# Peptides against a protein of PDB entry 4KTY, part 74

Target 1, 266 residues: chain A of PDB entry 4KTY
Amino acid sequence: YVLNDIGVIFYGEVNDIKTRSWSYGQFEDGILDTCLYVMDRAQMDLSGRGNPIKVSRVGSAMVNAKDDEGVLVGSWDNIYAYGVPPSAWTGSVDILLEYRSSENPVRYGQCWVFAGVFNTFLRCLGIPARIVTNYFSAHDNDANLQMDIFLEEDGNVNSKLTKDSVWNYHCWNEAWMTRPDLPVGFGGWQAVDSTPQENSDGMYRCGPASVQAIKHGHVCFQFDAPFVFAEVNSDLIYITAKKDGTHVVENVDATHIGKLIVTKQI

## One batch from the design tools (peptide; aimed at target 1 M147 S165 H170)

Design b2_p29_7_s3 (made by RFdiffusion4, then SolubleMPNN; from b2_p29_7, 16 letters changed)
Fold by OpenDDE base, seed 3:
Structure b2_p29_7_s3 (fold): chain B 266 residues (1-266), chain A 29 residues (1-29)
Amino acid sequence: as target 1 above (266 residues)
Amino acid sequence: MQRFLDYTTPKGIVSDLGKVSQERYTAML
């Protein structure tokens, strides 16, 4: 999880799992320097750079360009003007070296690109890390641990009221570390996500969230456990918005979200 | 609670270089 410089990222659908090779290149010339530069740009204190909790949280913020002129600009519009389409990237090295040389965010990324670059960052700094793919990944934007889907009386989605959404798949990272800030037993794999999805205490970042905590429903444990929990466990709540302004729950689907969560065993 | 799996790509599966963009949607009934 540290020494392997080529990985496989899973995507596609649960019935037809697809794979993509990704070159992490954590040992390539200039990559460690770039990772240190990323932490410099984050204005991370030297004392914190030896703490994987702080490093992974900073990394989750800095691998995306939001808030802090971090590494990657996300785009999902399928146009990708003024940059490289996310699908054209084959590894982290070119992205990180471009960031270091230009000192400007690199265009463009989607989840697997963010996860690939973040994986390089973590491994380069000696943090065991892997990429995880969640199929039917929920994006809960109001932190209520469910997907609220508002319907008109005719059955069509009310786009004004419906803010939550689902990704066909989403990639994030898991980093291995002790969690002395949590109760015993909640160390080990920690979910961290650099794809800009939600604001966490003022920045687009996510984690580290204890995988064990998430598995056992301990959403009160820092950081961002409710969001990660929702990504993998949200029920779909179908709510009809009536003409009189009242809301009625019409259906609940507890099977749609998080049908499969996979990572490569190295 | 969802199932977490360590998945190893079976031999013979080749990386797909086709369209891989994420799709965001609102689930329908």
Scores: peptide ipSAE 0.252, ipTM 0.661, DockQ to the pose 0.038
OpenDDE base, seeds 1, 2, 4, 5: peptide ipSAE 0.095, 0.228, 0.095, 0.026; ipTM 0.631, 0.662, 0.631, 0.595; seeds 2, 4 fail the geometry check

Design b2_p29_7_s4 (made by RFdiffusion4, then SolubleMPNN; from b2_p29_7, 15 letters changed)
Fold by OpenDDE base, seed 4:
Structure b2_p29_7_s4 (fold): chain B 266 residues (1-266), chain A 29 residues (1-29)
Amino acid sequence: as target 1 above (266 residues)
Amino acid sequence: MQRFLDYVTPKGIVSDYGKVAQERYNEML
């Protein structure tokens, strides 16, 4: 989880799981310097750089370019004219070195690219880390811990009535650390996500959220546990939006979101 | 490091998932 410089990232569909290799390159020349530079750009104090909680949280913010001119610009519009298509990247090294040399965000990334670069960042700084892929990953946009699916009175889904969405797959990271800021038993793997999805107390960042806390429904634990919980455990709530403005829950599907969560062993 | 084009891995946008959700909902009726 620290020494391996080549990984596998799972992607695709739950019924058609695919894998791609990713070169983390945490030992390559200039990569450690770049990771330190990232923390410098974040204006992270030296004392905090030894705290994996702070480092992973800062990393989750800085690997994406939002808010702070971090490493990667996300793009999901299939227009990559001003950079490299996300699918063209094969590892973290070129991205990080480009960021260090240009001192400008690198274009472009999507979830697996963010996760790959973030994994390099974490491992480079001695934090055990792995990439996790969640199939049918929910994006709870309104922070209600459920995935709202609105239906017209005729039973047809109206996707315009909510900003909630589901990724066919989403990649994020788990970082291993103690959590002295949490009750005993909630250390270990912590979910952290650098893909810019939601604002977390003023910045596009996510985590560290205790995996154990998430598994046991402890959404009150910092950081961003509600969002991560929703990603993996949201119920699909089918709601009929009536013409009179009333909402009626028609059905609940508790089996779809987070149907498969996969990570590479080692 | 040499860059290679790989498979397009699209995000499940709301509209696309809407179709999936519709199908699942219909199965639950």
Scores: peptide ipSAE 0.377, ipTM 0.733, DockQ to the pose 0.048
OpenDDE base, seeds 1, 2, 3, 5: peptide ipSAE 0.340, 0.298, 0.308, 0.320; ipTM 0.695, 0.695, 0.692, 0.667; seed 1 fails the geometry check

Design b2_p29_8 (made by RFdiffusion4)
Pose (drawn by RFdiffusion4):
Structure b2_p29_8 (pose): chain A 261 residues (1-241, 247-266), chain P 29 residues (1-29)
Amino acid sequence: YVLNDIGVIFYGEVNDIKTRSWSYGQFEDGILDTCLYVMDRAQMDLSGRGNPIKVSRVGSAMVNAKDDEGVLVGSWDNIYAYGVPPSAWTGSVDILLEYRSSENPVRYGQCWVFAGVFNTFLRCLGIPARIVTNYFSAHDNDANLQMDIFLEEDGNVNSKLTKDSVWNYHCWNEAWMTRPDLPVGFGGWQAVDSTPQENSDGMYRCGPASVQAIKHGHVCFQFDAPFVFAEVNSDLIYITAHVVENVDATHIGKLIVTKQI
Amino acid sequence: SSYEVVDYKLPSNYPESSDERWKAIQKFH
């Protein structure tokens, strides 16, 4: 989780698992300097850089280009003007070195690409890290920790009213650290996510959220645990437009995996 | 397997739903 500079990112389906190799390249010439440049650009106060909670949260904001001209621009537009399609990248090095050289956000990425670059950032600085893949990953748009699916009278999905969504898969990172800001028992792996989905305190960032706190539903502990809980375990609520028609308690988060040791 | 399972939630005994209308909100990479 620190010294391995290559890895595997899992994607596809639960019974059709695909693998994508990834070169983290945290030891390549120019990468460590690039990680320091990322924190400088984020205008991160130097006095907080010894705190992995802060470093990881800044990283979750700065790996994406929204709000702060950070590292990577997300796109699903099937055109990818003036850049590289997200699927063309095979590691983090070219992205990070291009960012340092051009001093401009790099185009383009999707969730595994954000996760790969963020993983490089964490391991390079010495924060143990890994990439996790969540199948049938929920995206909660109204912060009620459930998927609200609105149905027309005919029972079909009302696409105008329905804003929540589910991904075939989503990838984020886990960072290892104590959580002196939380009661004892909530350190260890912290979910951190640099893929923009929902604002957290006015910026696209997510975490660190204690995985142990998410597991027992104690999502009151900072940061962004309710959103992460909703990604892995929100119920689907079918609502006819308002009458609750059905509840699917098993659809979301069928499987979560990471590369074996 | 070349992977490790990661637990973010406690197990449950809920039956699997047969309702597929959810596919209308699904997104892909």

Design b2_p29_8_s1 (made by RFdiffusion4, then SolubleMPNN; from b2_p29_8, 12 letters changed)
Fold by OpenDDE base, seed 1:
Structure b2_p29_8_s1 (fold): chain B 266 residues (1-266), chain A 29 residues (1-29)
Amino acid sequence: as target 1 above (266 residues)
Amino acid sequence: SDYEVVEYREPNNAPESTDTRWKAIERYE
């Protein structure tokens, strides 16, 4: 018989790394059919279903419920009265089968749940995939590739002016593929993220972004390289907002964001 | 637990900041 694939997802704090098991269940009955159903719901052309670039991008959109009634509804307000708390899920199978049966988004997920389900989706469709965890993951919502922390003149953070945020950790996926649409050397692992964070050309999706491109600062390479770059490499810019309306850079921290990025060791 | 480090950035030899005011913008999963 074929054993279910059980993975490990890293979470917690950079100083207190924790692990949780996740059953991907890519070989369980009905799971492959559900993944095909997801692509059907996305109205993906048959001609594109063999292209891992297109498949991973569609998957990043469809694993979240935003825009297209995809698989999972995210919730971070600690109120899960109308579904299952994110921490209660132990694998992808129950989520995907519920989605297939109900034909409605499943509640609720957070980053590791999105990543777990997305990993199953990718693997089912023959795309090598893994989950990565980024500790101190930046969320740049201004698309300026930096974390702007605005300070009052007394040195305290102005929470009203500061719009950017940093997650203690964030999980996303890497998918292995060639990138004929990019220059030579930028294939291999591609960052893809189904957690709804930012709009990418009209939809909540992210990637595929070449990990090599991100590493070497090629943020002009499709898809969503600036956003992924900011998640792992943005500087913290401490800016004092003066009473006269001028801004003065007080401090720069280039070492905090993306302090540790890990995946399961083979 | 055994983990592998994934390299999204070049090594940074800049000194670490002691500024902890970033905690005001930290979100928790």
Scores: peptide ipSAE 0.593, ipTM 0.944, DockQ to the pose 0.784
OpenDDE base, seeds 2, 3, 4, 5: peptide ipSAE 0.383, 0.379, 0.053, 0.363; ipTM 0.764, 0.762, 0.489, 0.752; seed 4 fails the geometry check

Design b2_p29_8_s2 (made by RFdiffusion4, then SolubleMPNN; from b2_p29_8, 16 letters changed)
Fold by OpenDDE base, seed 2:
Structure b2_p29_8_s2 (fold): chain B 266 residues (1-266), chain A 29 residues (1-29)
Amino acid sequence: as target 1 above (266 residues)
Amino acid sequence: SMYEEVEYREPNDFPESTDKRWESIMRYE
C-alpha cells in the first residue's frame, strides 16, 4: 500500500527517452487535507468517497481546471506569463498547497504535471497509483478509434481536414482497483487521465478505463475506453480526399501509435 | 533502464510503416 513519495516520470521521444524526478509528497502536511478539499469542491457525495471508481473519475476532472475550477490550468503555447512554466514544477506539494490557499486554479501544467498531481491525489486517498508514459500517443478528436490523416491528391497532408493529432509522448495514471461494474477479470490497473483532452459526458475527464479491457479490445467498457484505446492502439489511416468529395484509403499504419508505453520499474 | 513496459495491446506482426506523413500531425509537450 505504501508507495514511494518520490517518483520518476518518463518523457521525451521514443528514441530519446528522458526522465524527470517528481516529488508526490503524499505524506506532507496539508496534502491529504487538500485532496479532501478537492473532493469538497467537486461536491462529491460522502457515500462515493470510499469508491475508487468514483474517486478516480472525480479526480480526473478536478485535477484540471476546466469545467469546475479544478487544480491546474493547462498551457501548451509556450506562454506562461501569468504563472509558473510547467517545466519549473518539481512535485505536487507546492501546486496542491497553492490551490488550497488561493482556492483558484494553479498555472500552469502539461501532461506530466497533471499526472504528478493526480498521482498524489490518488495515493493520498488510498488508491494505489502510478504514472505511465505513452510514446506516440494518439488524440482522437472524433471518437472513431483511428487517426485520420487526410491527403491532397498530390499526396501531401491536408492540414485543414486533418483534425486528429499525435503527441510525441503523453503521461497519464493507472489506478489499482476492483471493477465490480465490469465483467470478472477487468479489475486491476485502470487508466485515468486528468490532462484535459476530450469531453467525457459533460466534463474534461478520462477513466477509469480497464487496462485489460483496452488490451483485449473491449472498448464498450466504461469509462472512456474508446478514447484510451485510441491513444494506444489507433491505426494511422492515410486518406486521399478527392476533389469530387470521395475518400480513398491510401495507406494504413498499425504499428506507430502506442509504440512504447512505460512506467517506473519497481 | 528504470522503466518497465505496460501492455495495453497485444503484440502484432505488422511490418513497421515507412510512411512519415504522420509527422504533420505531431504535437509536442
Scores: peptide ipSAE 0.578, ipTM 0.942, DockQ to the pose 0.914
OpenDDE base, seeds 1, 3, 4, 5: peptide ipSAE 0.568, 0.364, 0.154, 0.401; ipTM 0.939, 0.730, 0.535, 0.790; seed 4 fails the geometry check

Design b2_p29_8_s3 (made by RFdiffusion4, then SolubleMPNN; from b2_p29_8, 15 letters changed)
Fold by OpenDDE base, seed 3:
Structure b2_p29_8_s3 (fold): chain B 266 residues (1-266), chain A 29 residues (1-29)
Amino acid sequence: as target 1 above (266 residues)
Amino acid sequence: MDYEEVSYREPNNKPESTDTRWKSIMRYE
C-alpha cells in the first residue's frame, strides 16, 4: 500500500465492471518535492506534517482546486477545451509536476483522477493508501443520512425538490492510520475523498472518516462521517409530491446505495 | 482484473434519520 507505484482503478457499472491502469509514481523525481509544495501552499505547519490525520485532511482539500488553488480542477460537462480531458490521464506524475511547475491548478479531473493523485500524495508521504470504488454512490446534500427522491404524481422525478443525487460509481481513498482522537477501535482504514462534493467546515474536503465507525453507525465521529455513511448506506426514500401540497412516502429501498464497493486485490 | 470487496455495512448499526422538514405535511401509505 506504499511500495506499489502502479495500480488498477475500477469504474463503469455494477453489472459491467471496468478497469483502468494508473501510474502513481510516488518515487519519481520531483514528486516528493511536489507533495511538500502542496503542503506549503496549504500553509501547513511543520509540526503537523508528521500527523497522518492532519496530512490526509489537508490532502483531501488540496488535491482539488476549490477554496485554495489546489492541484486539480474538476469538470463533468464534457467540455475540456482549456486542459486535458480526465480520461486522457494515465497517472499522477504529469499532473503533479505540472502543478509544481505552473503553480496553478491543473485541468481537468474526475473522481478517479482525484483518487489517483490523492493516492500518490498519501503514499509519497508514507501513508498506506488504496483506492476504492463504490457503485451507486449517494451524494447526500442535507446530511439527513438518506436519499430523498421526490416524485410527481405521474412518477417522474421532481428535480426542483430532489436535491440528493447518486453516482453510477464513485472513487475515493482509504488511508491507514491510528486515530488517537477517537475511541479505541476506530483506527485502521480511514475514508478520505478529494473529489469536491460537499463543504466540510468551510472547505471542500472529506475525511478522514473511520471505516469502522461508518460500519457501526457512529456518524458523530470526526471527520465527515455522516457524509461517508450516506455514500455507502443511504436508504432511498421515494416521496410523491401531491398537487395539494402534501407528500406521501411510496417506497423505501435499503439495498440500492453502496451495492458493491471494491478495491484492487492484493 | 480480480477485485476485493470492501465492506462498509457489516456489522452496521444504522442510525435513524434526523430529518424533520416534512413531518407536518408527509404521510406514510
Scores: peptide ipSAE 0.452, ipTM 0.811, DockQ to the pose 0.221
OpenDDE base, seeds 1, 2, 4, 5: peptide ipSAE 0.444, 0.438, 0.427, 0.437; ipTM 0.804, 0.780, 0.797, 0.783

Design b2_p29_8_s4 (made by RFdiffusion4, then SolubleMPNN; from b2_p29_8, 16 letters changed)
Fold by OpenDDE base, seed 5:
Structure b2_p29_8_s4 (fold): chain B 266 residues (1-266), chain A 29 residues (1-29)
Amino acid sequence: as target 1 above (266 residues)
Amino acid sequence: SDYEEVEYREPNDFPESTNTRWKDIMLYE
């Protein structure tokens, strides 16, 4: 999980799983230097740079451009006129080297690009890391651990009321580390995500969240466990918004979100 | 297959969704 410089990222649909190659290039010339530069830009003190908890959290913030002029600008509107379409990237090296050279955020990324670059960052710094893909990944925007889907009386989705959303798939990273800040048993794989989705204590970042903690519903464990929990385990709440302004829960689906979560096998 | 499942929750049954956003890669590749 550190030495492999070429990987596979899963995407597509749960019933039509697809793969794409990604060159991490953590050993390429200038890449480690760029990772150090990223931490410099984050103004990370030297003492923190040896702590994988702090490093992964800073990385989750800095791989995206939001808040801190980090590495990648996300775009999801199919307009990529001022940069490279997310699908055109094949690896982390060009992105990181461009960032180092220009000292400006690189355009553009989506989740697999963020995850690819973040994976390089983690591996460069000696943190075992992998990319995971969650099919039907929820984006809970109001921190209630559920996906509220508002329906008109005719059964159509009320887009004005429905603020939560579901990605057909979403990629993030898992980093291997001990968690002395958590109870025993919650080390190991930690979910970290550099795709800007929600604000976490002042900036767009996510994790490290203990996968074991998430699995056992310990959403109180730092960092961002509620958000990650929601990504993989939110209930779909179908609510009919009646014309008189009343809301009625019509259905609850607890089996849709996080239908499949995969990573490359060893 | 080339993948392994990652367990963020206990195994369960899973159906289809309605408010789904789509990635760039799905549109152009």
Scores: peptide ipSAE 0.272, ipTM 0.698, DockQ to the pose 0.371
OpenDDE base, seeds 1, 2, 3, 4: peptide ipSAE 0.275, 0.239, 0.241, 0.042; ipTM 0.690, 0.654, 0.650, 0.510; seeds 1, 2 fail the geometry check

## One batch from the design tools (peptide; aimed at target 1 M147 N168)

Design b2_p30_1 (made by RFdiffusion4)
Pose (drawn by RFdiffusion4):
Structure b2_p30_1 (pose): chain A 261 residues (1-241, 247-266), chain P 30 residues (1-30)
Amino acid sequence: YVLNDIGVIFYGEVNDIKTRSWSYGQFEDGILDTCLYVMDRAQMDLSGRGNPIKVSRVGSAMVNAKDDEGVLVGSWDNIYAYGVPPSAWTGSVDILLEYRSSENPVRYGQCWVFAGVFNTFLRCLGIPARIVTNYFSAHDNDANLQMDIFLEEDGNVNSKLTKDSVWNYHCWNEAWMTRPDLPVGFGGWQAVDSTPQENSDGMYRCGPASVQAIKHGHVCFQFDAPFVFAEVNSDLIYITAHVVENVDATHIGKLIVTKQI
Amino acid sequence: DYEELDYVDEDAVAPLKDELLDNTKEELAE
């Protein structure tokens, strides 16, 4: 989780698992300096850089280009003007070195690309890290921790009213650290996510959220635990437009995996 | 090939998920 500079990112389906190799390249010439440049560009106060909670949260904001001209621009537009399609990248090095050289956000990425770059950032600085993949990952748009699926009278999905969504898969990172800001028992792995989905305190960032706190539903502990809980375990609520028609308690988060040791 | 991870204890969060649904039903009844 610190010294391995290559890895595997899992994707596809639960009974059709695909793997994508990834070169983290945290030891390559120019990468460590690039990680320091990322924190400089985020205008991160130097006095907080010894705190992994802060470093990881800044990283979750700065790895994406929204709000702060950070590292990577997301796209699903099937065109990818003036850049590289997200699927073309095979590691983090070219992305990070291009960012340092051009001083401009790099185009383009999707969730595993954000996760790969963020993993490089964490391991390079010495924060143990890994990439996790969540199958049937919920995206909660109204912060009620459930998927609200609105149905027309005919029972079909009303695409105008329905805003929440579910991904075939989503990838984020886990960072290892104590949580002196939380009661004892909530350190260890912290979910951190640099893929923009929902604003957290006015910026696209997410975490660190204690995985142990998410497991027992104690999502009151900072940061962004309710959103992460909703990604892995929100119920699907079918609402006819308002009457609750049905509840699917098992659809979301069928499987979560990471590369074995 | 990979390691499975456990993010949820279903018995521990069941009350939370029931309370979320009840709150949704109360808000819709308004």

Design b2_p30_1_s1 (made by RFdiffusion4, then SolubleMPNN; from b2_p30_1, 13 letters changed)
Fold by OpenDDE base, seed 2:
Structure b2_p30_1_s1 (fold): chain B 266 residues (1-266), chain A 30 residues (1-30)
Amino acid sequence: as target 1 above (266 residues)
Amino acid sequence: MYEELEYIDREAVKPLREEILEKKKEELAK
């Protein structure tokens, strides 16, 4: 039920895997209270706070600052003048306590920081959780379950037309729960992600998406299964322009995305 | 040490991938 309060987060490149220690601090003073405060800020109904499906979904929204003045502001432009660089954080405690004290979003986070804080949130609320790292993680931003890569005549990527992107790595969380809202067999580990990537029914949130559903291509299963599927299972579709202005598929790479998906070994 | 997780079953998702690709080809042909 209760996992270690210190974890390891995998990051870097698939051929140069790195590890980062992270203190979850779920038992530290004020942390549980802060997690409850987060749910209060989300105006979460009391009746839903015992439902891990609702809690994890709310958490995925509230750990990021978008939409609801949640916990963390993301920044990926290497400009952190108005806060703490993401790499400077070593655990969830300082972030959560700062949020509780200031009642304002904390700057700044990236995927592992979001995942770290989210992991603390889930564990504090009695939901078994772990951090997952996906190497070559796709970001499908047009919800078509594929990575569209547009090529110039010289074979280079047309950056103007190519909107989808691939992270060298991306971290999210898995939460353990039953899924009575899904068919039998799709409980267990559920992917949830607090890193703001795409809008899900009006908010930047993601999950819970059944890992088993993703694995077997059941993208119609709530929540956000298409997005999570794309992160790990997208094909790279290389598209070239024809002289007449139309486009054609030149190549398909089915092996690039999701090269390695890992969590800390127990 | 890490534990590798199973998110991918290529055979299981093959029909979906084929459908997606076909839709893309149709879209691009317009």
Scores: peptide ipSAE 0.613, ipTM 0.943, DockQ to the pose 0.910
OpenDDE base, seeds 1, 3, 4, 5: peptide ipSAE 0.631, 0.623, 0.616, 0.617; ipTM 0.950, 0.948, 0.944, 0.946; seeds 1, 3, 4, 5 fail the geometry check

Design b2_p30_1_s2 (made by RFdiffusion4, then SolubleMPNN; from b2_p30_1, 12 letters changed)
Fold by OpenDDE base, seed 1:
Structure b2_p30_1_s2 (fold): chain B 266 residues (1-266), chain A 30 residues (1-30)
Amino acid sequence: as target 1 above (266 residues)
Amino acid sequence: EYEELEYIDEEAVKPLREEILKKKKEELAK
């Protein structure tokens, strides 16, 4: 989880799983220096750089360009005229070296690119890390731990009212660390995500969220456990409008989200 | 080729899920 510089990222559809090779390149020239530069740009205190909790949280924020002129600019509109299409990247090295050289955010990334670069960052700094792919990954926009789907009378989705969305797949990272800030038993793998999805206490970042905490529904444990819980286990709540203007729950799908969660087998 | 991860203990999270759903129904009933 630290020494391997080539990996595989899973993507596609749950019924048609695809693999993408990704070169992490954590040992290549200039990469460690770039990771240190990233922490410098984040104005991270030296005292915190030895703490994997702080480092992973800062990395989560800095691998995306939002808020802090971080490494990667996300784009999902299929318009990549001012940079490199996300699918064209084959590893982290070119991205990180470009960032270091230009001192400007690199265009463009999507979830697997963010995860790839973030994985390099973590591994460079001695934090065991892996990439995780979640098929049917929920994006809860209003922090209610559910996917609210509003329906029209004809049964179609009301896109104006429906703010939450589901990715066919989403990639994030897990970082291995102790969690002295949490009760005993909630160390180990921590979910961290550098793809800019939601604001977490003032910045687009996510984690570290204890996988054990999420697994057992302890969403009160820092950081961002509710969001990660929703990504993997939110109910789809189908809501319809009554004639009187009120809304009612028409149906609940408890099995759709987080249909399959995978990582590279070691 | 891949390892499937168990992110959720369904029995353990059941109370939370029930609470969330209950809260939603109560909210919509207003």
Scores: peptide ipSAE 0.626, ipTM 0.945, DockQ to the pose 0.917
OpenDDE base, seeds 2, 3, 4, 5: peptide ipSAE 0.619, 0.624, 0.612, 0.604; ipTM 0.943, 0.945, 0.942, 0.941; seed 3 fails the geometry check

Design b2_p30_1_s3 (made by RFdiffusion4, then SolubleMPNN; from b2_p30_1, 14 letters changed)
Fold by OpenDDE base, seed 1:
Structure b2_p30_1_s3 (fold): chain B 266 residues (1-266), chain A 30 residues (1-30)
Amino acid sequence: as target 1 above (266 residues)
Amino acid sequence: MYEELEYIDEEAVKPLREARLKAKEEELAK
């Protein structure tokens, strides 16, 4: 989880799983220097750089360009006119070296690119890390731990009222660390995500969220446990309008989200 | 090729699932 510089990222559909090779390149010339530069750009105190909790949280913020001129600009519009299409990247090295050289955010990334670069960042700094792919990954944007799907009378989705969304797949990272800030038993793998999805206390970042906490529904444990929990366990709440103008729950699907969660087999 | 991860203990999260659904139903009933 630290020494392997080539990995595999899973993507595609749950019924058509695909693999993508990714070169992390944490030992390549200039990469460690770039990771240190990233922490410098974040104005991270030296005293915190030895704390994997702080480092992973800063990394989740800085690997994306939002808020702080971090490493990667996300784009999902299928145009990519002013940079490199996300699918063209094959590893972290070119991205990180470009960032270090230009001192400007690199265009463009999507979830697996963010996860790949973030994985390099973590491993380069001695934090065991891996990439996780969640098929049917929910994006809860109103912090209610579920997907509210509003339906028209004809049964079609009301796109105006429906704000929550589901990714066919989403990639994030898990970082291994102790969590002295949490009760005993909630160390180990921590979910961290650098893909800009939701604001977390003022910045687009996510984690570290204890996987054990998520597994057992302890969403009150820092950081961002509710969001990660929703990504893997949101119920689809289908809501319809009654004749009197009120809304009611028509149906609940508790099996759709987090259909399959995978990582590279060791 | 892949290792499947068990992110959710179904029994452990049952109270949370029930609570969030109840909260939504109460919200919509207003």
Scores: peptide ipSAE 0.642, ipTM 0.950, DockQ to the pose 0.921
OpenDDE base, seeds 2, 3, 4, 5: peptide ipSAE 0.624, 0.636, 0.630, 0.626; ipTM 0.945, 0.948, 0.946, 0.945

